# Peptides against a protein of PDB entry 4IGA: the designs that were tried, part 24

Target 1, 116 residues: chain A of PDB entry 4IGA
Amino acid sequence: KRVLIVDDAAFMRMMLKDIITKAGYEVAGEATNGREAVEKYKELKPDIVTMDITMPEMNGIDAIKEIMKIDPNAKIIVCSAMGQQAMVIEAIKAGAKDFIVKPFQPSRVVEALNKV

## One batch from the design tools (peptide; made by RFdiffusion4, then SolubleMPNN)

Design b1_p12_5_s2 (from b1_p12_5, 7 letters changed)
Fold by OpenDDE base, seed 5:
Structure b1_p12_5_s2 (fold): chain B 116 residues (1-116), chain A 12 residues (1-12)
Amino acid sequence: as target 1 above (116 residues)
Amino acid sequence: MDEIIKRALEMA
């Protein structure tokens, strides 16, 4: 399966890329904000999206909603920080299938990828 | 979804 990685932080994208690749998944591409995520989803039609919703000055929830309009069966895993319950719940209501918490635990990332 | 929400509510 092919994964689109969305995060404004290059290091975080790099970390996820490593975890995703080692788990046997393919990285379809990367996006640095919600708008780019929507564009890349249209372009690449990935199987899974990891979506950072803690990006400052960015709206991951809107990106999720737009992607769900494109593909109601989209598989989006939200990336959040501890203490972001409200944002995670909002993301799930918007259509996200699961969430993983930063700092990432590789096993939890893989578990989420395998289950969505 | 309910399970995921439940887990989210367990966050510190």
Scores: peptide ipSAE 0.546, ipTM 0.909, DockQ to the pose 0.377
Fold by OpenDDE base, seed 1:
Structure b1_p12_5_s2 (fold): chain B 116 residues (1-116), chain A 12 residues (1-12)
Amino acid sequence: as target 1 above (116 residues)
Amino acid sequence: MDEIIKRALEMA
């Protein structure tokens, strides 16, 4: 399966890329903001999206909503920081399938990828 | 979804 990684932080994208690749998944591409995420989803048609919702300036929830309009069957895993319950719940309501919490635990990331 | 929401609530 091919994964689109969305995060404004290069380090976070790098970390996820390593975890995803080592787990046997392919990285379809990367996006650094919500608008780019939607654009890349249309372009790449990935099987899974990891979507950062931590940054207030980046409306990850709106990106989820837009992707779900494009593909109602999209498999989106949100990436959040601790204490982000409200945003996680909103992301799930918007159509996200699961969530993982930063700092990432590789086993938890892989578990989420396998389950969606 | 119910399990996911429950787990999200456990983040607190």
Scores: peptide ipSAE 0.539, ipTM 0.908, DockQ to the pose 0.368
Fold by OpenDDE base, seed 3:
Structure b1_p12_5_s2 (fold): chain B 116 residues (1-116), chain A 12 residues (1-12)
Amino acid sequence: as target 1 above (116 residues)
Amino acid sequence: MDEIIKRALEMA
C-alpha cells in the first residue's frame, strides 16, 4: 500500500517515512500543508494518508473534509500531540479512521496502518 | 468509531 505523508515539519516527515518504509509500505509522496495535501491526494491517489493536525497556522480538519469530498472512502490517520482531544474528535467526525500520538512509537504507527 | 472516540477521550 502507498502512503501520503502530511506534516509541516521536515523532521516529522522524515521520521514517519522511515517507520512506514521499514514496515513494508511505500511512500506515495509528501505534503507540507493542508492545501498541498488535497492537491497531492488528487494526483497520487494514495491508499492511506497520515495527516498532522498539530499545525497552529493550518487546519488539518479542513484538509480531511476536502479529501473526503474527493474520495468518501479515503483512509486517513490523524497525527496529534498529547492534549489535542477536541481536535482528534473533530477529525474523526470529519471522516478520519484513526489517530496516533506524537512522539511516535513505531509499533503504534504500524498498527494503525494495518487496521485502516 | 465509538472505540476511537473513547480512546481519544482518554488522551487527557
Scores: peptide ipSAE 0.539, ipTM 0.910, DockQ to the pose 0.365
Fold by OpenDDE base, seed 4:
Structure b1_p12_5_s2 (fold): chain B 116 residues (1-116), chain A 12 residues (1-12)
Amino acid sequence: as target 1 above (116 residues)
Amino acid sequence: MDEIIKRALEMA
């Protein structure tokens, strides 16, 4: 399966890329904000999206909503920080399938990828 | 969905 990684932080994208590839998944591409995420989803049609909640231009919640318009069957895993319960809940209500918390635990990331 | 939301509420 191919994964689109969305996060404004290059380090976070790099970390996820390493975990994802070592788990046997392919990285379809990367996006650095919500608007770019929507564009890349249209272009790449990934199987899974990892979506950072807080980003410039367009936040993760809005990106989820737009992607769900494109593909109601999109498999989106939200990436959140501790203390972001409200935003995670909002993301799930918007259509996200699961969430993982930063700092990432590789086993938890893989578990989420395997289940969505 | 409810299960995931419940887990989210348990974050802190």
Scores: peptide ipSAE 0.541, ipTM 0.910, DockQ to the pose 0.382

Design b1_p12_5_s3 (from b1_p12_5, 6 letters changed)
Fold by OpenDDE base, seed 2:
Structure b1_p12_5_s3 (fold): chain B 116 residues (1-116), chain A 12 residues (1-12)
Amino acid sequence: as target 1 above (116 residues)
Amino acid sequence: MEEIIKRALEQA
């Protein structure tokens, strides 16, 4: 399966790329904000998306909503430092399949990848 | 949904 990595932090994208590739998945591409995420989703048609929430241009919640309009079957895993109940609920309501709070263990990401 | 929320809050 191919994964689109969405995070404004280069460090986090690198970390996720390492986890994803070591787990046997392919990285379809990267996005640095929600607008780019939507564009990349259209272009790359990834099987899975890892989605940050706090991003410039367009936040992750809005990106989830837009991607779900494009593909109602999109498999989006949120990875965010904002693990408040309201944010988790909002992300799931938008269409996310899982919510991983930063900082996270690699095994948690792999579990999410395998289950979506 | 409840499990996802529960797990996220436990990690936070």
Scores: peptide ipSAE 0.424, ipTM 0.905, DockQ to the pose 0.981
Fold by OpenDDE base, seed 4:
Structure b1_p12_5_s3 (fold): chain B 116 residues (1-116), chain A 12 residues (1-12)
Amino acid sequence: as target 1 above (116 residues)
Amino acid sequence: MEEIIKRALEQA
């Protein structure tokens, strides 16, 4: 399966890329904000998206909503430092299939990838 | 949803 990685932090994208590839998944591409995420989703049609929340241009919640309009069956895993209950609920309501709080263990990401 | 919330909050 192919994964689109969305995070404004280069370090985080690198970390996720390593985890994803070592787990046997392919990286479809990367996006640095929500607008790019939507554009890349249209272009690449990835099987899974890892989505940050706090990003410039367009935040992750709005990106989830827009991607769900494009593909109601989109498989989006949120990876965010914003682990407050309200934010988790908001992400799930928007259409996210899972929510991983930063900092995370690599195994948690792999579990999410395998489950969605 | 509840499980996701529970797990997320435990990890926060």
Scores: peptide ipSAE 0.429, ipTM 0.906, DockQ to the pose 0.986
Fold by OpenDDE base, seed 3:
Structure b1_p12_5_s3 (fold): chain B 116 residues (1-116), chain A 12 residues (1-12)
Amino acid sequence: as target 1 above (116 residues)
Amino acid sequence: MEEIIKRALEQA
């Protein structure tokens, strides 16, 4: 399966790329904000998306909503430092299949990838 | 959904 990695931090994208590839998944591409995420989803049609929330241009919640308009069956895993109850609920309501709070263990990401 | 919320809040 192919994964689109969305995060404004280069370090975080590198970390997720290492986890994803070591787990046997392919990286379809990367995006640095919500607008790029929507564009890359249309272009690459990935099987799974890892989605940050706090990003410039377009935040992760809005990106989830836009991707769900394109593909109601999209498999989106949120990875965010914003682990408040309200934010988790908002992400799930928008269509996210899981919510991983930063900092995280690599095994938590792998579990999410395997479950969605 | 409820389990996802519970797990996220426990980690935070």
Scores: peptide ipSAE 0.417, ipTM 0.902, DockQ to the pose 0.978
Fold by OpenDDE base, seed 1:
Structure b1_p12_5_s3 (fold): chain B 116 residues (1-116), chain A 12 residues (1-12)
Amino acid sequence: as target 1 above (116 residues)
Amino acid sequence: MEEIIKRALEQA
């Protein structure tokens, strides 16, 4: 399966790329903000998306909503430092299939990838 | 959803 990685932090994208690749998944591409995420989703049609929340241009919640309009069956895993109850609920309401709080263990990401 | 929320909150 192919994964689109969305995060404004280069280090985080690098970390996720390593985890995803080692787990046997393919990286479809990367996005650095919510607007780019939507554009890349349309272009690449990935099987799974890892989505940050706090990003410039467009935040992750809005990006989830836009992607869900494009593909109601999209598989989006949120990876965010914003692990407050309200944010988790908001992400799930928007259409996310899982929510991983930063900092995370690699095994948690792999588990999410395997379950969505 | 309940499990996702519970797990996320435990990690936060």
Scores: peptide ipSAE 0.431, ipTM 0.905, DockQ to the pose 0.976

Design b1_p12_5_s4 (from b1_p12_5, 8 letters changed)
Fold by OpenDDE base, seed 3:
Structure b1_p12_5_s4 (fold): chain B 116 residues (1-116), chain A 12 residues (1-12)
Amino acid sequence: as target 1 above (116 residues)
Amino acid sequence: MEKIIEEALKQA
């Protein structure tokens, strides 16, 4: 399966890329904000998306909503430092399949990838 | 208590 990694932090994208590839998944591409995420989803048609929330240009919640308009069956895993209950509920309502709070263990990401 | 809630959310 192919994964689109969305995060404005280069360090976080690097970390997720390492976890994803070591788990046997392919990285379809990367995006640094919500608008790029929507564009890359259309272009790459990934199987799974890892989605940050706090990003410039367009935040992760809005990106989830836009991707769900394109593909109601999109598999989006949120990965965010904003792990408040209200944010988790908002992300799930927008269409996310899982929510991982930063900082995380690699095994948590792998489990999420395997379940969606 | 906040950390416990956050960890529970991580595992959800």
Scores: peptide ipSAE 0.150, ipTM 0.721, DockQ to the pose 0.142
Fold by OpenDDE base, seed 5:
Structure b1_p12_5_s4 (fold): chain B 116 residues (1-116), chain A 12 residues (1-12)
Amino acid sequence: as target 1 above (116 residues)
Amino acid sequence: MEKIIEEALKQA
């Protein structure tokens, strides 16, 4: 399966890329904000998306909503430092399949990838 | 949707 990685932090994208690749998945591409995420989803048609929330241009919640308009069956895993219950609920209501709080263990990401 | 929210909260 192919994964689109969305995060404004280059270090975080690198970390996720390593985890995703070692778990046997392919990286379809990367995006640095919500607008790019929507554009890359249309272009690459990935199987899974990892989505940050706090990003410039367009935040992760809005990006989830836009991707769900494109593909109601999109498989989006949120990965964010904002692990408050209200944010988790908002992300799931927008269409996310899982929510991973930063900082995270690699095994948590692998488990999410395998379950969505 | 309510059930998936509960599961997500347990995992988060």
Scores: peptide ipSAE 0.143, ipTM 0.755, DockQ to the pose 0.344
Fold by OpenDDE base, seed 4:
Parts: C-alpha cells; structure tokens; sequence
Structure b1_p12_5_s4 (fold): chain B 116 residues (1-116), chain A 12 residues (1-12)
C-alpha cells in the first residue's frame, strides 16, 4: 500500500517515512500543508494518508474534509501533538480513521497502518 | 492521553 505523508515539519515527515518504509509500505509522496495534501491526494491517489493538524495554508481538519469530498473511502490517520479529546472527536467526525498523539512509538503507527 | 483518545473515539 502507498502512503501520503502530510506534515509541515521536515523531521516528522522523515521519521514517518522511515517507519512506513520499514513496515513494508511505500511512500507515495509528501505534503507540507493541507492544500498540498489535497492536491497530492488527487495526483497520487494514495491508499493511506498520515495527516498533521497544525499546518500553514490549510490545517489538517480542513484537509481531511476536502479529501473526503474527493474520496469518501479515503483512509486517513491523524498524527498530531494536539491530543485533546475535542480535537480527536473533530478529526474523527471529519472522516479520520485513527488518531495518533505525538510523541508516538513506531509500533503505534504500524498498528494504525495495518488496521485502516 | 491514549485513554483520552479511546474515550473520544467511543464518543464520536
């Protein structure tokens, strides 16, 4: 399966890329904000998206909503430092399949990838 | 924090 990685932090994208590839998944591409995420989803049609929340241009919640308009079957895993209950609920209501709080263990990401 | 996520998922 191919994964689109969305995060404004280069370090986080690198970390996720390492975890994803070591788990046997392919990285379809990367995006640095929600607008790029939507564009890349249209272009690459990935199987899974890892989505940050706090990003410039367009936040992760809005990106989830836009991607779900494109593909109601999109598999989006949120990965964010904002692990407040309200934010988790908002992400799930927007269409996310899982929510991973930063900092995370690599195994948590792998479990999410395998389950969505 | 994981417990908060679990409860939030149940609520959603």
Amino acid sequence: as target 1 above (116 residues)
Amino acid sequence: MEKIIEEALKQA
Scores: peptide ipSAE 0.111, ipTM 0.714, DockQ to the pose 0.195
Fold by OpenDDE base, seed 1:
Structure b1_p12_5_s4 (fold): chain B 116 residues (1-116), chain A 12 residues (1-12)
Amino acid sequence: as target 1 above (116 residues)
Amino acid sequence: MEKIIEEALKQA
């Protein structure tokens, strides 16, 4: 399966890329904000998206909503430092399939990838 | 949803 990695932090994208690749998934591409995420989703048609929440241009919640308009079957895993219950609920309502709080263990990401 | 929320809260 091919994964689109969305995070404004280069370090986080690097970390996720390493985890995803080592777990046997292919990295379809990367996006640095929500607007780019929507654009890349249309272009790459990935199987899975890892989505940050706090990003410039467009936040992750809005990006989830826009991607779900494009593809109601999109498989989006949120990965965010904003782990409050309200944010989790908001992300799930928007269409996310899972929510991983930063900082995370690599095994948690792999588990999410395998389950969506 | 409940399980996802619970897991997220465990990590918080």
Scores: peptide ipSAE 0.171, ipTM 0.789, DockQ to the pose 0.972

Design b1_p12_6_s1 (from b1_p12_6, 6 letters changed)
Fold by OpenDDE base, seed 5:
Structure b1_p12_6_s1 (fold): chain B 116 residues (1-116), chain A 12 residues (1-12)
Amino acid sequence: as target 1 above (116 residues)
Amino acid sequence: MILSNEEVEELL
C-alpha cells in the first residue's frame, strides 16, 4: 500500500517515511500543507494519508474535509501534537480513521497503518 | 489537556 505523508515539518516527514518504509509500505509522496495535500491526493491516489493538523495555507481538518469530498473512502490517519479531546473528535467527525498524538512510538504508527 | 495515545484508543 502507498502512503501520502502530510506534515509541514521536514523532520517529521522524514521520521514517518522511515517508519512507513520499514513497516513494508511505499511512500507515494509528501505534502507540506493542507492545500498541497489535496492536490497530491488527486495526483497520486494514495491508499493511506498521514495528516498533520497545524499547517500553513490550509490546516489538516480542512484538508481532511476536502479529501473526503474527492474520495469518501479515503483512509486518513491524523498525526498531531494537538491531542485534545475536542480536536480528536473534530478530526474523526471530518472523516479521519485514527488519531496519533505526538510524540509517538513507531509501533503506534505501524498499528494504525495496519488497521485502516 | 493532551491525551495519551492509550487514551485516544479508548476514546475511538
Scores: peptide ipSAE 0.752, ipTM 0.963, DockQ to the pose 0.981
Fold by OpenDDE base, seed 2:
Structure b1_p12_6_s1 (fold): chain B 116 residues (1-116), chain A 12 residues (1-12)
Amino acid sequence: as target 1 above (116 residues)
Amino acid sequence: MILSNEEVEELL
Protein backbone atom coordinates (compact mmCIF):
# COMPACT_ATOMS: atom_id res chain seq x y z
CA LYS B 1 0.00 0.00 0.00
CA ARG B 2 1.07 3.57 -0.80
CA VAL B 3 1.07 6.37 1.82
CA LEU B 4 0.93 10.15 1.35
CA ILE B 5 2.72 11.89 4.25
CA VAL B 6 1.40 15.36 5.18
CA ASP B 7 3.27 17.47 7.77
CA ASP B 8 4.80 20.96 7.69
CA ALA B 9 7.81 19.76 9.73
CA ALA B 10 10.59 18.16 7.66
CA PHE B 11 11.78 16.19 10.70
CA MET B 12 8.33 14.68 11.22
CA ARG B 13 8.03 13.71 7.54
CA MET B 14 11.42 12.00 7.81
CA MET B 15 10.37 10.13 10.95
CA LEU B 16 7.08 8.97 9.42
CA LYS B 17 8.82 7.96 6.17
CA ASP B 18 11.22 5.77 8.15
CA ILE B 19 8.40 4.10 10.11
CA ILE B 20 6.19 3.62 7.03
CA THR B 21 8.94 2.10 4.87
CA LYS B 22 10.23 -0.20 7.64
CA ALA B 23 6.65 -1.45 8.09
CA GLY B 24 6.61 -2.54 4.41
CA TYR B 25 4.56 0.34 2.98
CA GLU B 26 5.55 2.56 0.05
CA VAL B 27 5.71 6.36 0.35
CA ALA B 28 3.61 7.73 -2.52
CA GLY B 29 4.72 11.29 -1.81
CA GLU B 30 4.93 14.13 0.70
CA ALA B 31 3.03 17.38 1.30
CA THR B 32 3.97 20.32 3.55
CA ASN B 33 0.49 21.88 3.96
CA GLY B 34 -3.20 21.07 3.44
CA ARG B 35 -3.37 22.64 -0.04
CA GLU B 36 -0.46 20.50 -1.25
CA ALA B 37 -2.08 17.47 0.41
CA VAL B 38 -5.29 17.89 -1.61
CA GLU B 39 -3.36 18.35 -4.87
CA LYS B 40 -1.07 15.38 -4.15
CA TYR B 41 -4.07 13.20 -3.29
CA LYS B 42 -5.63 13.95 -6.70
CA GLU B 43 -2.33 13.28 -8.47
CA LEU B 44 -1.06 10.21 -6.62
CA LYS B 45 -4.30 8.52 -5.45
CA PRO B 46 -2.58 7.04 -2.36
CA ASP B 47 -4.13 4.20 -0.35
CA ILE B 48 -3.51 5.96 3.00
CA VAL B 49 -2.83 9.54 4.16
CA THR B 50 -1.06 10.58 7.36
CA MET B 51 -2.31 14.10 8.17
CA ASP B 52 -0.97 16.80 10.48
CA ILE B 53 -3.44 19.42 11.78
CA THR B 54 -1.53 22.67 12.36
CA MET B 55 -0.14 23.72 8.97
CA PRO B 56 0.14 26.94 6.94
CA GLU B 57 -2.00 27.60 3.81
CA MET B 58 -4.62 25.00 4.83
CA ASN B 59 -4.98 23.14 8.13
CA GLY B 60 -5.44 19.38 8.41
CA ILE B 61 -9.16 19.47 9.23
CA ASP B 62 -9.93 21.42 6.06
CA ALA B 63 -7.63 19.13 4.07
CA ILE B 64 -9.51 16.07 5.37
CA LYS B 65 -12.83 17.63 4.31
CA GLU B 66 -11.52 18.43 0.81
CA ILE B 67 -10.02 14.95 0.34
CA MET B 68 -13.30 13.37 1.47
CA LYS B 69 -15.10 15.36 -1.26
CA ILE B 70 -12.68 13.88 -3.81
CA ASP B 71 -12.79 10.36 -2.38
CA PRO B 72 -15.40 9.47 0.28
CA ASN B 73 -13.50 6.21 0.85
CA ALA B 74 -10.19 7.93 1.67
CA LYS B 75 -8.21 6.38 4.53
CA ILE B 76 -6.84 9.26 6.61
CA ILE B 77 -4.85 8.85 9.83
CA VAL B 78 -4.35 12.09 11.78
CA CYS B 79 -0.94 12.51 13.42
CA SER B 80 -0.87 15.64 15.59
CA ALA B 81 0.21 17.24 18.86
CA MET B 82 -3.33 18.71 19.05
CA GLY B 83 -4.63 15.74 21.03
CA GLN B 84 -7.51 17.48 22.84
CA GLN B 85 -10.76 15.50 22.94
CA ALA B 86 -12.56 18.21 20.95
CA MET B 87 -9.94 18.05 18.17
CA VAL B 88 -10.10 14.24 18.02
CA ILE B 89 -13.88 14.41 17.68
CA GLU B 90 -13.58 17.13 15.01
CA ALA B 91 -11.09 15.07 12.97
CA ILE B 92 -13.24 11.93 13.12
CA LYS B 93 -16.35 13.94 12.22
CA ALA B 94 -14.44 15.34 9.20
CA GLY B 95 -13.72 11.77 8.03
CA ALA B 96 -10.45 10.62 9.65
CA LYS B 97 -10.25 6.91 10.49
CA ASP B 98 -7.75 7.26 13.34
CA PHE B 99 -5.96 9.88 15.44
CA ILE B 100 -2.38 9.51 16.68
CA VAL B 101 -1.22 11.98 19.33
CA LYS B 102 2.34 13.31 19.16
CA PRO B 103 4.69 12.20 20.60
CA PHE B 104 4.06 8.60 19.57
CA GLN B 105 5.73 5.21 19.49
CA PRO B 106 6.45 3.75 16.03
CA SER B 107 4.24 0.75 16.89
CA ARG B 108 1.21 3.07 17.20
CA VAL B 109 1.71 4.26 13.60
CA VAL B 110 2.20 0.70 12.32
CA GLU B 111 -0.98 -0.46 14.08
CA ALA B 112 -2.95 2.42 12.55
CA LEU B 113 -1.61 1.66 9.05
CA ASN B 114 -2.53 -2.02 9.38
CA LYS B 115 -6.03 -1.28 10.70
CA VAL B 116 -7.39 1.21 8.14
CA MET A 1 -6.06 18.55 28.35
CA ILE A 2 -4.18 16.38 25.85
CA LEU A 3 -5.30 12.75 25.57
CA SER A 4 -2.86 9.86 25.57
CA ASN A 5 -2.90 7.48 22.62
CA GLU A 6 -4.51 4.89 24.90
CA GLU A 7 -7.29 7.35 25.79
CA VAL A 8 -7.83 8.13 22.08
CA GLU A 9 -8.13 4.42 21.30
CA GLU A 10 -10.75 4.08 24.05
CA LEU A 11 -12.66 7.07 22.64
CA LEU A 12 -12.78 5.73 19.06
Scores: peptide ipSAE 0.754, ipTM 0.964, DockQ to the pose 0.980
Fold by OpenDDE base, seed 3:
Structure b1_p12_6_s1 (fold): chain B 116 residues (1-116), chain A 12 residues (1-12)
Amino acid sequence: as target 1 above (116 residues)
Amino acid sequence: MILSNEEVEELL
C-alpha cells in the first residue's frame, strides 16, 4: 500500500517515512501543507494519508474535509501534537480513521497503518 | 489537556 505523508516539519516527514518504509509500505509522496495534501491526493491517489493538523496555508482538519469530498473512502490517520480531546473528536468527525498524538512510538504508527 | 495515545485509543 502507498502512503501520502503530510507534515510541515521536514524532520517529522523523515521520521514517518522511515517508519512507513520499514513497515513494508511505499511512500507515494509528501506534502508540506493542507493545500498541497489535497493536490497530491488527487494526483497520486494514495491508499493511506498521514495528516498533521497545524500547518500553514491550510490546516489538517480542512485538508481532511476537502479530501473526503473528493474520496469519501479516503483512509486518513492524523499525527499531531494537538492531542486535546476536542481536537481528536473534530478530526474523527471530519473523516479521519485514527489519531496519533506526538510524540509517538513507531509501533503506534504501524498499528494504525495496518488497521485502516 | 493533551491525551496520551492510550487515552485516544479508549476514546475511539
Scores: peptide ipSAE 0.746, ipTM 0.962, DockQ to the pose 0.983
Fold by OpenDDE base, seed 1:
Structure b1_p12_6_s1 (fold): chain B 116 residues (1-116), chain A 12 residues (1-12)
Amino acid sequence: as target 1 above (116 residues)
Amino acid sequence: MILSNEEVEELL
């Protein structure tokens, strides 16, 4: 399966790329904001998306909503420091399948990838 | 308050 990695932090994208590839998944591409995420989803048609929330241009919640309009079957895993209960509920309501709070263990990401 | 990953998993 192919994964689109969405995060404004280059270090976080690198970390996720390492976890994803070691788990036997392919990285379809990367996006640095929600606008890029929507465009990359259209272009690459990934099987899974990892989505940050706090990003410039377009935040992760809005990106989830736009991707779900494109593909109601999209598999989106949120990965964010915004781990408040209200934010988790908002992300799931928007269409996310899982929510990983930063900082995280690699095993948590692998578990999420395997379950969506 | 920020939830742990375990708390998130319990919530979902």
Scores: peptide ipSAE 0.746, ipTM 0.962, DockQ to the pose 0.982

Design b1_p12_6_s2 (from b1_p12_6, 5 letters changed)
Fold by OpenDDE base, seed 3:
Structure b1_p12_6_s2 (fold): chain B 116 residues (1-116), chain A 12 residues (1-12)
Amino acid sequence: as target 1 above (116 residues)
Amino acid sequence: KILSNEEVDELL
């Protein structure tokens, strides 16, 4: 399966890329903000998206909503430091399948990838 | 309050 990685931090994209690749998944591409995420989703049609929340141009919640408009069956896993209960509920309501709070163990990401 | 991943699992 192919994964689109969305995070404004280069370090975090690198970390997720390592985890995803070692778990046997393919990286379809990367995006650095919510607008790029929507564009890359349309272009690449990935099987799974890892989505940050706090990003310039367009935040992760809005990106989830836009992706769900174009593909109601999108599989989106949020990965964010914004792990407040209200934010988790908002992300799930927007269409996310899972929410991983930063910092995280690699096994938690792998579990999410295998479950969605 | 920031939830742990364990607390998120309980919430979902």
Scores: peptide ipSAE 0.815, ipTM 0.973, DockQ to the pose 0.986
Fold by OpenDDE base, seed 5:
Structure b1_p12_6_s2 (fold): chain B 116 residues (1-116), chain A 12 residues (1-12)
Amino acid sequence: as target 1 above (116 residues)
Amino acid sequence: KILSNEEVDELL
């Protein structure tokens, strides 16, 4: 399965790429903000998306909503430091399948990838 | 309050 990695932090994208590839998944591409995430989803048609919340141009919640308009069957895993109850509920309401709070263990990411 | 990943799992 192919994964689109969305995070404005280059280090975080690198970390997720390492975890994803070691788990046997392919990285379809990367996006650095919510607008780019929507564009890349249309272009690459990934099987899974990892989505940050706090990003410039367009935040992760809005990106989830736009991707769900494009593909109601999109498999989106949120990965964010914004791990408040209200934010988790908002992300799930928008269409996310899982929510991983930063910082995280690699096994938690692998578990999310395998379950969606 | 920021939830732990265990707390998120319990919430979902």
Scores: peptide ipSAE 0.816, ipTM 0.973, DockQ to the pose 0.986
Fold by OpenDDE base, seed 2:
Structure b1_p12_6_s2 (fold): chain B 116 residues (1-116), chain A 12 residues (1-12)
Amino acid sequence: as target 1 above (116 residues)
Amino acid sequence: KILSNEEVDELL
């Protein structure tokens, strides 16, 4: 399966790339904000998206909503430091399948990838 | 309050 990694932090994208590839998944591409995420989703049609929330240009919640308009069957895993209950509920309501709070263990990411 | 990943799992 192919994964689109969305995070404004280069370090976090690198970390997720390592976890994803070691788990046997392919990285379809990367995006640094929600606008790029939507564009890359259209272009690459990945199987899974990892989505940050706090990003410039377009935040992760809005990106989830736009991707769900493109593909109602999109598999989106949120990965964010914004782990408040209200934010988790908002992300799930927008269409996310899972929510991983930063900081996280690599095993938690692998579990999410395998479940969606 | 920031939830732990365990608390998130319980919520979902």
Scores: peptide ipSAE 0.818, ipTM 0.973, DockQ to the pose 0.987
Fold by OpenDDE base, seed 1:
Structure b1_p12_6_s2 (fold): chain B 116 residues (1-116), chain A 12 residues (1-12)
Amino acid sequence: as target 1 above (116 residues)
Amino acid sequence: KILSNEEVDELL
């Protein structure tokens, strides 16, 4: 399966790329904000998306909503430091399948990838 | 309050 990695932090994208590839998944591409995420989803049609929340241009919640309009079957895993209960509920309501709070263990990401 | 990943799992 192919994964689109969305995060404004280059270090986080690198970390996720390492976890994803070691788990046997392919990285379809990367996006640095929600606008890029939507465009990359249209272009690459990935099987899974990892989505940050706090990003410039367009935040992760809005990106989830836009991707769900494009593909109601999109598999989106949120990965964010914004781990408040209200934010988790908002992300799931928007269409996310899982929510991983930063910082995280690699095994938690692998678990999410395997379950969506 | 920031939830732990374990607390998130309980919520979902």
Scores: peptide ipSAE 0.815, ipTM 0.973, DockQ to the pose 0.986

Design b1_p12_6_s3 (from b1_p12_6, 6 letters changed)
Fold by OpenDDE base, seed 3:
Structure b1_p12_6_s3 (fold): chain B 116 residues (1-116), chain A 12 residues (1-12)
Amino acid sequence: as target 1 above (116 residues)
Amino acid sequence: KILSNEEVEELL
């Protein structure tokens, strides 16, 4: 399966890429903000998306909503430091399948990838 | 309050 990695932090994209590839998944591409995420989803048609919340141009919640308009069956896993209960509920309501709070163990990401 | 991943898993 192919994964689109969305995060404005280069370090975090690198970390997720390492975890994803070691787990046997392919990286379809990367995006640095919510607008790029929507564009890359249309272009690459990935199987799974890892989605940050706090990003310039367009935040992760809005990106989830836009991707769900394109593909109601999109598989989106949020990865964010914004792990407040209200934010988790908002992300799930928008269409996310899971929510991983930063910092995280690699096993948590792998479990999420395998579950969606 | 920031939830732990364990707390998130319980919530979902």
Scores: peptide ipSAE 0.804, ipTM 0.971, DockQ to the pose 0.983
Fold by OpenDDE base, seed 1:
Structure b1_p12_6_s3 (fold): chain B 116 residues (1-116), chain A 12 residues (1-12)
Amino acid sequence: as target 1 above (116 residues)
Amino acid sequence: KILSNEEVEELL
């Protein structure tokens, strides 16, 4: 399966890329903000998206909503430091399948990838 | 309060 990695932090994208690749998934591409995420989703048609919340241009919640308009069957895993209960609920309401709080163990990401 | 991943898993 191919994964689109969305995070404004280069370090985080690198970390996720390493985890995803070592777990046997392909990286379809990367996006650095929510607008780019939507564009890349249309272009790449990935199987899974990892989505940050706090990003410039367009935040992750809005990006989730836009991707769900494009593909109601999109598989989106949120990965964010914004791990408040209200934010988790908001992300799920928007269409996310899972929510991983930063900082995380690599196994948590792998489990999420395997379950969606 | 920031939830742990375990707490999130229980919530979902």
Scores: peptide ipSAE 0.802, ipTM 0.971, DockQ to the pose 0.982
Fold by OpenDDE base, seed 2:
Structure b1_p12_6_s3 (fold): chain B 116 residues (1-116), chain A 12 residues (1-12)
Amino acid sequence: as target 1 above (116 residues)
Amino acid sequence: KILSNEEVEELL
């Protein structure tokens, strides 16, 4: 399966890329903000998206909503430091399948990838 | 309050 990694932090994208690759998944591409995420989703049609929330241009919640308009069956896993209950509920309401709070263990990401 | 991943899993 192919994964689109969305995070404005280069370090976090590198970390996720390492975890995803070691788990046997392919990295379809990367995006640094929600606008790029939507464009890359249209272009690459990945199987799974890892989505940050706090990003410039377009935040992760809005990106989730736009991707769900493109593909109602999109598999989106949020990865964010914004782990408040209200934000988790908002992300799930927008269409996310899971929510991983930063910081996280690699196993948590792998479990999420395998379940969606 | 920031939830732990365990708390998130319980919520979902």
Scores: peptide ipSAE 0.807, ipTM 0.972, DockQ to the pose 0.985
Fold by OpenDDE base, seed 5:
Order: structure tokens, then sequence, then C-alpha cells
Structure b1_p12_6_s3 (fold): chain B 116 residues (1-116), chain A 12 residues (1-12)
């Protein structure tokens, strides 16, 4: 399966790329903000998306909503430091399948990838 | 309060 990695932090994208590839998944591409994430989703048609919340241009919640308009079957895993209960519920309501709080263990990401 | 990943899993 192919994964689109969305995060404004280059280091975080690098970390996720390492975890994703070691778990046997392919990285379809990367996006650095929510607007780019929507564009890349249309272009690449990934199987899974990892989505940050706090990003310039467009935040992750809005990006989830836009992607779900394009593909109601999209598999989106949120990965964010914004791990308040209200934010988790908001992300799930928007269409996310899972929510990973930063910082995280690699096994948590692998588990999420395997479950969606 | 920031939830742990364990707490998130219990919530979902």
Amino acid sequence: as target 1 above (116 residues)
Amino acid sequence: KILSNEEVEELL
C-alpha cells in the first residue's frame, strides 16, 4: 500500500518515511501543508494518508474534510501533538480513522497503518 | 490535557 505523508516539519516527514518503509509500505509522496495535501491526494491517489493538524496555508482538519469530499473512502491517520480529547473527536468527526499523539513509538504508527 | 496514545485508543 502507498502512503501520502503530510507534515510541515521536514524531520517529522523523514521519521514517518523511515517507519512506513520499514513496515513494508511504499511512500507515495509528501505534502507540507493542507492545500498541498489535497492536491497530492488528487494526483497520487494514495491508499493511506498520515495527516498533521497544525500547518500553514490549510490545517489538517480542513484538509481531511476536503479529501473526504474527493474520496469518501479515504484512509486518514492523524499524527499530531494536539492530542486534546476535543481535537481527537473533531478529527474523527471530520473523517479520520485514527489519531496518533506526538511523541509516539514506531509500533503505534505501524499498528495504525495495519488497521485502517 | 494532552491524552496519551493509550488514552486515545480507549477513547476510539
Scores: peptide ipSAE 0.805, ipTM 0.971, DockQ to the pose 0.982

